# Ledger of designs, part 42: peptides against a protein of PDB entry 4Z63

Target 1, 334 residues: chain A of PDB entry 4Z63
Amino acid sequence: LCLGMNDLTGNIPEDLFHLKRLNLLGIQENRLSGSLSREIRNLSSLVRLDVSWNLFSGEIPDVFDELPQLKFFLGQTNGFIGGIPKSLANSPSLNLLNLRNNSLSGRLMLNCTAMIALNSLDLGTNRFNGRLPENLPDCKRLKNVNLARNTFHGQVPESFKNFESLSYFSLSNSSLANISSALGILQHCKNLTTLVLTLNFHGEALPDDSSLHFEKLKVLVVANCRLTGSMPRWLSSSNELQLLDLSWNRLTGAIPSWIGDFKALFYLDLSNNSFTGEIPKSLTKLESLTSRNISVNEPSPDFPFFMKRNESARALQYNQIFGFPPTIELGHNN

## One batch from the design tools (peptide; aimed at target 1 L243 D245 S247)

Design b2_p19_4_s2 (made by RFdiffusion4, then SolubleMPNN; from b2_p19_4, 7 letters changed)
Fold by OpenDDE base, seed 4:
Structure b2_p19_4_s2 (fold): chain B 334 residues (1-334), chain A 19 residues (1-19)
Amino acid sequence: as target 1 above (334 residues)
Amino acid sequence: SSIRELLENPPTNLMFRSE
């Protein structure tokens, strides 16, 4: 049953929960309000639940043990409060959990040992507090992780050295500290292709340790951290780099010539730093800017990116990074 | 800009949907 993209109001009719053979319930993009009914437990055949973009409030019901086939739960952009229900945090069937842009709070706890199928987690823009869950690497299939805009004070856990499944990771605006430790840990994530760390590490030094290596890194976004230092030499070894945003930092020195050696680099933002010297001539040789046919059949994260052309512009949504126009932004360097 | 505006609209040209 798909009833998305309407102006439906009120609660879900109780009789809807009598549909025991229902595999897909999509009621997204409505004005449905109140609590999400516990009677969702009666939908024992449910594979996909989409309640996103509504006015739901209260706690998410703890009924996911009665939903043994549930693979997809989309609840983003609601007013949900409390924690992740215990049954949801222990779901062995769940592949994707999206609860972005809610009011979920407390310590983030997932039983990753039980969540054997979890591959995508979006909990961005919530009120989770405390530390990052050290056991996230135990989610052995967890590839996509968005935890941005929470209050995960402290450092990236040392256990994330073992996060082999991790491919797309956003921790933007999560009150994280110690960028040197974070990068030193995350370099061990052999499948990490996308790393977003914007609005963390306030005023720290960007490490220039040549021992750092991100083999498969394609997207690095570390904007608006007031980071000091220079363009990091270790980044030159990330030969697959496609997108680099280091804007709104306090980076100094020259833009190095090796930045033009990235064959796949199509988006570069170094704006609002203190870079000096000449623009490297190698930037004019970026193949990605000259050749139209980057058919990059690469898996995109399940969370969209937004690009603003300027501070006053509405952010444009891009479901794929490759949808971004080829860009070099070097403005506002002093 | 308010702290809230900075948190809701970080001064960057690129962000995730949740940033």
Scores: peptide ipSAE 0.025, ipTM 0.635, DockQ to the pose 0.116
OpenDDE base, seeds 1, 2, 3, 5: peptide ipSAE 0.036, 0.025, 0.034, 0.026; ipTM 0.676, 0.657, 0.673, 0.656; seeds 1, 2, 3, 5 fail the geometry check

Design b2_p19_4_s3 (made by RFdiffusion4, then SolubleMPNN; from b2_p19_4, 6 letters changed)
Fold by OpenDDE base, seed 3:
Structure b2_p19_4_s3 (fold): chain B 334 residues (1-334), chain A 19 residues (1-19)
Amino acid sequence: as target 1 above (334 residues)
Amino acid sequence: SSILEELENPPTNLMFTSE
């Protein structure tokens, strides 16, 4: 049943929860309000539940043990409070959990040993506090992780050295510290292609450690950290780099010529730094800027990227990085 | 701009905004 993209108001009719053969419930993009009914437990055949973009409030009901086929739960952009229900945090069937843009709070707790199917986790823009969950690497299929805009603190856990499934990781604006430790840990994530660390590490030095290596790194976004230092030499070994944003830092020195050796680099933002010297002539040789047809059908993270065309503009949502216009932004350097 | 607007709309060309 798909009832998304309407002006539906009030509560879900109770009779809807008698649909025991329902595999898909989509009621997204409405004005549904109140608590999400516990009677969703009666939907024992449910594979996909989409309640996103509503006015739901209260705690998410702890009934996911009665939903043994549930693979997709989308609840983004609601007013949900409390934690992740125990049954949801233990779901062996769940492939995707999206609860972005809610008011979920407390310590983030997932039983990753039980969540054997979890592939995508979006908990961005919540009120989760404490430390990052050290057991996330136990989610052996977890590829996509958005934890951005939470009230986390401290450092990236050492256990994330073992996060072999991790491909897309956003920790933007989560009050993280120690960028050197974070990069030193995350370099062990052999499948890491997208790393977003914007609005963390406030005023730290960007490490220029030649021992750091991100073999599969395609997207690096570390903007608005007030980072000091220079363009890191270790990044030159990331031959698959497609997008680099280091804007709104305090980076100094020259833009190195090796920045133009990235054959796939189509988006570069180094704006609002303190870079000096000449613009490398190698930037004019970027194949990605000269070739019209980079149909890179690469997997994108499930979390959206947003581009502002200017400070006053609304951010444009991009579901795929490849949807970005080829860009070189070097403005506001000294 | 409120501190909230700055947190919601960090001055970056690439944002990971929550709506």
Scores: peptide ipSAE 0.032, ipTM 0.659, DockQ to the pose 0.115
OpenDDE base, seeds 1, 2, 4, 5: peptide ipSAE 0.027, 0.029, 0.024, 0.028; ipTM 0.649, 0.649, 0.622, 0.664; seeds 1, 5 fail the geometry check

Design b2_p19_4_s4 (made by RFdiffusion4, then SolubleMPNN; from b2_p19_4, 8 letters changed)
Fold by OpenDDE base, seed 5:
Structure b2_p19_4_s4 (fold): chain B 334 residues (1-334), chain A 19 residues (1-19)
Amino acid sequence: as target 1 above (334 residues)
Amino acid sequence: SSILSELENPPTNLMFRSE
């Protein structure tokens, strides 16, 4: 049953929960309000639940032990409060959990040893606090992780050296510290292609350690951190780099010529830094900017990107990295 | 510009295709 993209109001009728053979319930993009009913437990055949983009409030019901076939739970953009229910945090069937843009709070706790099927986790823009969960690497299929806009004080856990499944990772605006430790850990994530760390590490030095290596890195976003240092030499070994945003830092020195050697680099933002010298002539040879036909049909993260042109500007959302226009921003280097 | 991966109350018109 799909009832998404309507102006439906009020609660879900209780009789809907009598549909024991229902595999898909989509009621997204409505004005449904109140609590999500516990009677959802009666939908024992449910594979997909989409309640996203509604006015739901209260705690998410702890009934996911009665939903043994549930693979997809989408609850983004609601008013949900409390934590992740214990049954949801232990779901062996769940592939995707999206609860971004809610009011979920407390410590993030997932039983990753039980969550054997989890491949995508979006918990961005919530009120989670404490530390990053050290056991996330125990989610052996977890590829996509958005934890942006939470309050995860401290450092990236050392356990993330073992996060072999991790491909897309966002921690933007999560009060993280120690960029040197974070990069030193995350370089061990052999499948990491997308790393977003904007609005963390405030005033730290960007490490120029030649021992750092990100073999498969395609997207690096470390904007608005007030980072000191220069363009890091270790980044020159990331031959697959497509998008680089280091804007709104305090980076100094010259823009190195090797930045033009990235054949796939279509988006570069180094604006609002303190770079000096000449613009490298190699930037004029970027194939991605000269050839119209780089349809890079590459897997994108499941989490959105938002571009702010100015601090006060409305952010533009992009669902795919390739939705960004080919860009070179070098402005405001004073 | 600055790229963020998340915003509070993003505009409704962009379907997150979580396939």
Scores: peptide ipSAE 0.084, ipTM 0.695, DockQ to the pose 0.074
OpenDDE base, seeds 1, 2, 3, 4: peptide ipSAE 0.026, 0.025, 0.029, 0.024; ipTM 0.656, 0.649, 0.639, 0.649; seeds 1, 3, 4 fail the geometry check

Design b2_p19_5 (made by RFdiffusion4)
Pose (drawn by RFdiffusion4):
Structure b2_p19_5 (pose): chain A 334 residues (1-334), chain P 19 residues (1-19)
Amino acid sequence: as target 1 above (334 residues)
Amino acid sequence: SSHWIHTDEEPVTAEEILS
């Protein structure tokens, strides 16, 4: 049953909860509102539930043991409150959970021993607080994590050294501390390709510690953290690097020659720092910016990227990394 | 010139949904 992208109003008629054979309900992008009824436990054949872009509120009903076939739950852009219900946190069948841009709050609690099919999680733009849940690496299939724009505090848990499935990790604007510990831990996640750390670690020093090694790293964004220190040389060992954004920090010193050695680099933003010295001549032999013989695969995280010119400008949206224009942005330096 | 990248999605108001 597909009703998406209309102008429907009111709550879900209780009539709909008699459909015990329905495996797909798309009501997304309407004006629907009210609470999402507990009677939804009666729809035991559901595989894909798309409630996104409506006006729903109240707690998400804790009925999800009654929906053992649920694989996709899409609730993004609604007014849902409370945390993740225990039954949803215990669902062994969920592949994907998208609750982003909701009014959700409290500690974030998932039973990752119980969630053996979870491969993608998007909780962005919510009010989840407390520490990042230490058990997240226990979701052995979790590849894509977007926790951006939340109310967490403290450090990245030590157990994140074991997050073997992690590919795309977006932590922007989440009030994270100790970028030194965050980078030392996260370098052990061997599948990490795209990492967004923007608006965290405010005023901290960027670790220059050269044992740090991110081998498969493709996209590194750590911006507007007001970080100090120099261009970190440990980054020169990430040969796959495509997009680097260190902008709006307090970084100093000269821009080193090895920045021109990234063969897949098509975008770099070092703008709004305290960089001095001349421009390194090696930026003229960047391979992805000269010939057509460099070819690589675009990273594919499940989350869009946003770009801001200044603090008051409306943002630009890029659903894919290769949507960024090939750019050298060195402005507002010394 | 300068700019920066992030993944923070802007909240959607009820009026925006109703329009």

Design b2_p19_5_s1 (made by RFdiffusion4, then SolubleMPNN; from b2_p19_5, 6 letters changed)
Fold by OpenDDE base, seed 1:
Structure b2_p19_5_s1 (fold): chain B 334 residues (1-334), chain A 19 residues (1-19)
Amino acid sequence: as target 1 above (334 residues)
Amino acid sequence: SSSWIDTDEEPVSDEEKLA
């Protein structure tokens, strides 16, 4: 049953939950309000539940133990409060959980040992607090993780050295500290292609440790951290780099010539730093900017990107990395 | 640029959900 993208209001009719053979319920992008009914438990054949972009409130019902076929739960852009229900945090069937842009709170706890199928987790823009869950690497299929805009105080856990499944990781604006430790840990994530760390590590030094290596890194965004230091030499070994944003930091020194050696680099923002010297001539040789054939078919993160402005205007949303225009931004360097 | 890339989604107001 697909009823998304309408002007439906009020609650879900209770009789809808008698549809025991229903595999897909999509009621997204409506004006549905109130609590999400516990009677969802009666939909025992449910594979996909999409309640996103509504006015739902209250706690998410703890009924996911009665939904053994549920693979996709999309609840983003609602008013849900409380924690992740225990049955949801233990779901062995769940592949994708999207609860971004809610009011979920407390300590983030997932039973990753039970969540054997979880491959995408989006909990961005919530009110989770405490530390990053050390057991996330136990979610052996977890590839996409968005935890942006939460209050995860402290450091990236040492256990994330073992996060082999991790490919796309966002921790933007999560009150993280110790960028040197974070990068030192995350370099062990051999499948990591996208890393977003914007609005963390306030005033720290960007490490220039030649022992750091991100082999498969395609997207690095560490903007607006007030980071000190220079362009990190270790980044020159990330030969697959496509997008780099280090804007709105306090980085100094010259822009190194190796920045133009990245064959796939189509987006570079180094603006609003304190870089000095000449613009590297190697930037004029960026193959990605001279060839119109950007491979649009590459896997992207499941979480959206935003072009934020230092103005009151709403950020532009980009659902794919290749949605960004080919860009070289070097402005506002002194 | 006066902009940066982020994954920090601004909360969507109820008014914006209804627009």
Scores: peptide ipSAE 0.574, ipTM 0.925, DockQ to the pose 0.782
OpenDDE base, seeds 2, 3, 4, 5: peptide ipSAE 0.554, 0.552, 0.560, 0.543; ipTM 0.920, 0.920, 0.920, 0.920

Design b2_p19_5_s2 (made by RFdiffusion4, then SolubleMPNN; from b2_p19_5, 6 letters changed)
Fold by OpenDDE base, seed 1:
Structure b2_p19_5_s2 (fold): chain B 334 residues (1-334), chain A 19 residues (1-19)
Amino acid sequence: as target 1 above (334 residues)
Amino acid sequence: SSSWITTDEEPVSDEEKLA
């Protein structure tokens, strides 16, 4: 049943939950309000539940033990409160959980040993607090993780050295500390292609440790951290780099010539730093900016990106990395 | 540029959901 993208109001009719053979319920992008009914438990054949972009409130019902076929739960952009229900946090069938842009709170806890199918987790823009869950690497299929805009005080857990499934990781504005430790840990994530760390590590030094290596890194965003130091030499070994944003930091020294050696680099923002010297001539040799053939078919993160233009304006949303225009931004350096 | 990339999504207001 697909009823998305309408002007539906009020609650879901209770009789809808008698549809025991229903595999897909999509009611996204409506004006539905109130609590999400516990009677969802009656939809025992449900594979996909999309309630996103509504006015739902209250706690998410703890009924996911009665939904053994549920693979996709999309609840983003609602008013849900409380925690992740225990049955949801233990779901062996769930592949994708998207609860971004809600009011979920407390300590984030997932039973990753039970969540054997989980490959995408989006909990961005919630009210989770405490530390990053140390057991996330036990979610052996977890590839996409957005935890941005939560209050995860402290450091990236040492256990994330074993996060082999991790490909796309977003932690923007999550009150993280110790960038040196974070990068030292995350370099062990062999499948990591996208790393977004904007609005963390306030005033720390960006490490220039030549022992750091991100072999598969395509997207690195560490903007608006007030980071000190210089362009990190270790980044020169990330030969697959496509997008780099280090804007709005306090980075100094020269822009190194190796920045133009990245064959796939189509987006570079080093603006609003304290870089000095000449613009590297190697930037004029960026193949990705001279050739129109950006590979549009590459896998992208499931979580959206945002271009924040100013403090007061709403950010422009980009659902794919290749939605960003080819860019070289070196402005506001001195 | 006066901009930066983030995944820090601003909360969508109820008014913005209905627009």
Scores: peptide ipSAE 0.580, ipTM 0.924, DockQ to the pose 0.789
OpenDDE base, seeds 2, 3, 4, 5: peptide ipSAE 0.570, 0.558, 0.571, 0.549; ipTM 0.923, 0.918, 0.923, 0.919

Design b2_p19_5_s3 (made by RFdiffusion4, then SolubleMPNN; from b2_p19_5, 7 letters changed)
Fold by OpenDDE base, seed 1:
Structure b2_p19_5_s3 (fold): chain B 334 residues (1-334), chain A 19 residues (1-19)
Amino acid sequence: as target 1 above (334 residues)
Amino acid sequence: SSSWIDTVEEPVSDEEKLA
């Protein structure tokens, strides 16, 4: 049943939950309000539940033990409160959980040993607090993780050295500390292609440790951290780099010539730093900016990117990395 | 640029959810 993208209001009719053979319920992008009914438990054949972009409130019902076929739960952009229900946090069938842009709170706890199918987790823009869950690497299929805009105080857990499934990771604006430790840990994530750390590590030094290596890194975003130091030499070994945003930091020194050696680099923002010297001539040799053939077919994160502006009330949303225009931003350096 | 990349969705107002 697909009823998305309408002007539906009020509650879901209770009789809808008698549809025991229903595999897909999509009611996204409506004006549905109130609590999400516990009677969802009656939809025992449900594979996909999309309630996103509504006015739902209250706690998410703890009924996911009665939904053994549920693979996709999309609840983003609602008013849900409380925690992740225990049955949801233990779901062996769930592949994708998207609860971004809600009011979920408390300590984030997932039973990753039970969540054997979980490959995508979006909990960005919630009210989770405490520490990052140390057991996330036990989610052996977890590839996409957005935990941005939560209050995960402290450091990236040492256990994340073993996060082999991790490919796309955002911790933007999550009150993280110790960038040196974070990078030192995350470099062990062999499949990591996208790393977003914007609005963390306030005033720390960006490490220039030549022992750091991100072999598969395509997207690095560490904007608006007030980071000190220079362009990190270790980044020069990330030969697959496509997008780099280090804007709104306090980085100093010259922009190194190796920045133009990245064959796939199509987006570079080093603006609003304290870089000095000449613009490297090697930037004029960026193959990705001279050739029109950006590979549009590369896998992207499941979570969207946002171009935030200090003067703009609304950020531009980009659902894919290649949605960004080819860009070189070097403005506002002294 | 006066911009930076983030993954933080701005809270969409209930009015904006409906537009």
Scores: peptide ipSAE 0.481, ipTM 0.835, DockQ to the pose 0.754
OpenDDE base, seeds 2, 3, 4, 5: peptide ipSAE 0.476, 0.468, 0.467, 0.450; ipTM 0.839, 0.830, 0.827, 0.835; seed 3 fails the geometry check

Design b2_p19_6 (made by RFdiffusion4)
Pose (drawn by RFdiffusion4):
Structure b2_p19_6 (pose): chain A 334 residues (1-334), chain P 19 residues (1-19)
Amino acid sequence: as target 1 above (334 residues)
Amino acid sequence: SHWITTDEPDEMVEDRLAS
């Protein structure tokens, strides 16, 4: 049953909850509102539930043991409150959970021993607080994590050294501390390709510690953190690097020669720092900016990227990394 | 000068909801 992208109003007629054979319900992008009824436990054949872009509110009903076939739950852009219900946190069948841009709050609690099929999680633009849940690496299939724009505090848990499935990790604007510990821990996640740390670690020093090694790293964004220190040389060992954004920090010193050695780099933003010295001549032999013989695969995280020109400008949206224009942005330095 | 984030802009969400 596909009703998506219409102008429907009111709540879900209780009539709909008699459909015990329905495996797909798309009601996304309408004006629907009210609470999402507890009677939804009666729809035991559901595989994909798309409630996104409506006006729903109240708690997400804790009925999800009654929906053992649920694989996709899409609730993004609604007014849902409370945390993740225990039954949803215990669902062994969920592949994907998208609750982003909701009014959700409290501690974030998932039973990752129980969630053996979870491979993608998007909780962005919510009010989840407390520490990042230490048990997240226990979701052995979780590849994509977007926790951006939340109310967490403290450090990245030590157990994140074991997050073997992690590929795309977006932590922007989440009030994270100790970028030194965050980078030392996260370098042990061997599948990490894209990492977004923007608006965290405010005023901290950027670790220069050269034992740090991110081998498969493709996209590194750590911006507007007002970080101090120099261009970190440990980054030169990430040969796959495609997009680097260190902008709006307090970084100083010269821009080193090895920045021109990234063969897949098509975008770099070092703007709005305290960089001095001349421009390194090696930026003229950047391979992805010269010939057509460099070829690589675009990273594929499940989250869009946003770009802001200044603090008051409307943002630009890029659903894919290769949507960024090939750019050298060195403005507002010394 | 500019910078990149993954924060979903409220004004874009509001525009989409107003459509």

Design b2_p19_6_s1 (made by RFdiffusion4, then SolubleMPNN; from b2_p19_6, 10 letters changed)
Fold by OpenDDE base, seed 2:
Structure b2_p19_6_s1 (fold): chain B 334 residues (1-334), chain A 19 residues (1-19)
Amino acid sequence: as target 1 above (334 residues)
Amino acid sequence: PSWVTTVTPDELIAERLAE
């Protein structure tokens, strides 16, 4: 049953929960309000539940133990409060959980040993506090993780060295500290292609440790951290780099010539730093900007990216990294 | 009921912090 993208109001009719053979319930992008009914438990054949972009409030009902076939739960952009229900945090069937842009709070706790099918987790823009859960690497299929815009004070857990499934990771604006430790840990994530760390590590030094290596890194965003230091030499070994944003820091020194050696680099933002010297000639020879052969069919994060062209403009949403226009931004440097 | 209504995550957006 797909009723999304309408102007439906009020509560879900109780009779809807009598549809025991229902595999898909999509009621997203409406004006549905009130609590999400516990009677969802009656939809025992449910594979996909999409209640996103509504006006739901209250706690998410703890009924997911009665939904053994549920693979997809989308509840982003609602008013849900409380924590993740125990039955949801222990769901063995769940592949994707999206609860971005809610008011969920408390410590983030997932039973990753039970959540054997979880591959995508989006909990961005909530009110989770405490520290990052150390057991996330125990979610052995977890590939996409967005935890941005929460209050995870402290450092990246040491256990994340073992996060082999991790490919796309955003921790933007989560009050994280110790960038040296974070990068030192995350370099062990062999499948990591996208790393977003914007609005963390305020005023720290960007490490220039030549021992750091991110082999498969395609997207690195560490913007608006007030980071000191220079362009890190370790980044030159990330041969697959496609997007680099180090804007709005306090980085100094020259832009190194190796920045133009990245064959796939199509988006570079080094603006609003304190770089000096000449623009490397190698930047004028970037193959991605000259050949237009950007493969659009590459895997991307499940969470969207956004770009603002100016302070007054609304951010444009990009669902794919290759949706970004080819860009070189070097403005507002010395 | 009140809730957080952010349309845009700040993952790629380096918004100017108030000076």
Scores: peptide ipSAE 0.033, ipTM 0.629, DockQ to the pose 0.084
OpenDDE base, seeds 1, 3, 4, 5: peptide ipSAE 0.023, 0.317, 0.027, 0.030; ipTM 0.639, 0.746, 0.663, 0.686; seeds 3, 5 fail the geometry check

Design b2_p19_6_s2 (made by RFdiffusion4, then SolubleMPNN; from b2_p19_6, 10 letters changed)
Fold by OpenDDE base, seed 2:
Structure b2_p19_6_s2 (fold): chain B 334 residues (1-334), chain A 19 residues (1-19)
Amino acid sequence: as target 1 above (334 residues)
Amino acid sequence: PSYITTDIPEELLQERLAA
């Protein structure tokens, strides 16, 4: 049953919950309000539930133990409060959980040993507090993780060195500290391709430890952190780098010539720093900008990116990495 | 100057609730 993208109002009709054979319920992008009914438990054949972009409020009902076939739960952009229901946090069938842009709060707790099928988690822009959950690496299939815009004070857990499944990681604006520790840990994530750390680590020094190595790193965004230091030498070994944004920091020194050696680098933003010296000649020979022989069909994070110009302007949304225009930004380095 | 982030801009926070 697909009723999305309408102007439906009120609550879900009670009779809808009598549809025992229903595999897909899509009621997204409406104006449905009130609490999400506990009676969704009656939809025992449900595989996909999309209630996103509505006016739902209250707590998410703790009925997911009665939905043994549920793979996809999309509830982004609602007014849900409370925590993740216990039955949801223990769901062995769930592949994707998207609850971005709600008002969920408390400590983030997931029983990752039970959530054996979870591969995508988007809990960005909520009110979670405390520390990052140390047991996230126990979600053995968890590939895509967005936890941006929460209040996860402290450091990246040491356990994340074992986060082998992690490919796409977003932690923008989450009050994280100790960038040296974070990078030291996350370098062990063998499948990590996308790392976004914007608006963290305020005023810290960007580590220049040559022992750091990110083998599969394609996208690195560490913008607006007021980071000190210089272009890190360890980054030169990330041969697959496609997008680099280190803008809005306090980085100094020269832009190194190796920055032009990245064959797939199509987006470079080093603007609003304190770099000095000459522009490396090697930047004029970037293959991605001269020939544009880049596969645009590569896997992408499930979470969107935003380009912000200033605090008052609406950000541009990009759903794919290759949606960004080919860019070299070196401006405002004074 | 601009920068990339993945946190939702303030103007998009719970947009459906504000509409």
Scores: peptide ipSAE 0.537, ipTM 0.865, DockQ to the pose 0.675
OpenDDE base, seeds 1, 3, 4, 5: peptide ipSAE 0.526, 0.517, 0.528, 0.520; ipTM 0.860, 0.862, 0.856, 0.855; seed 3 fails the geometry check

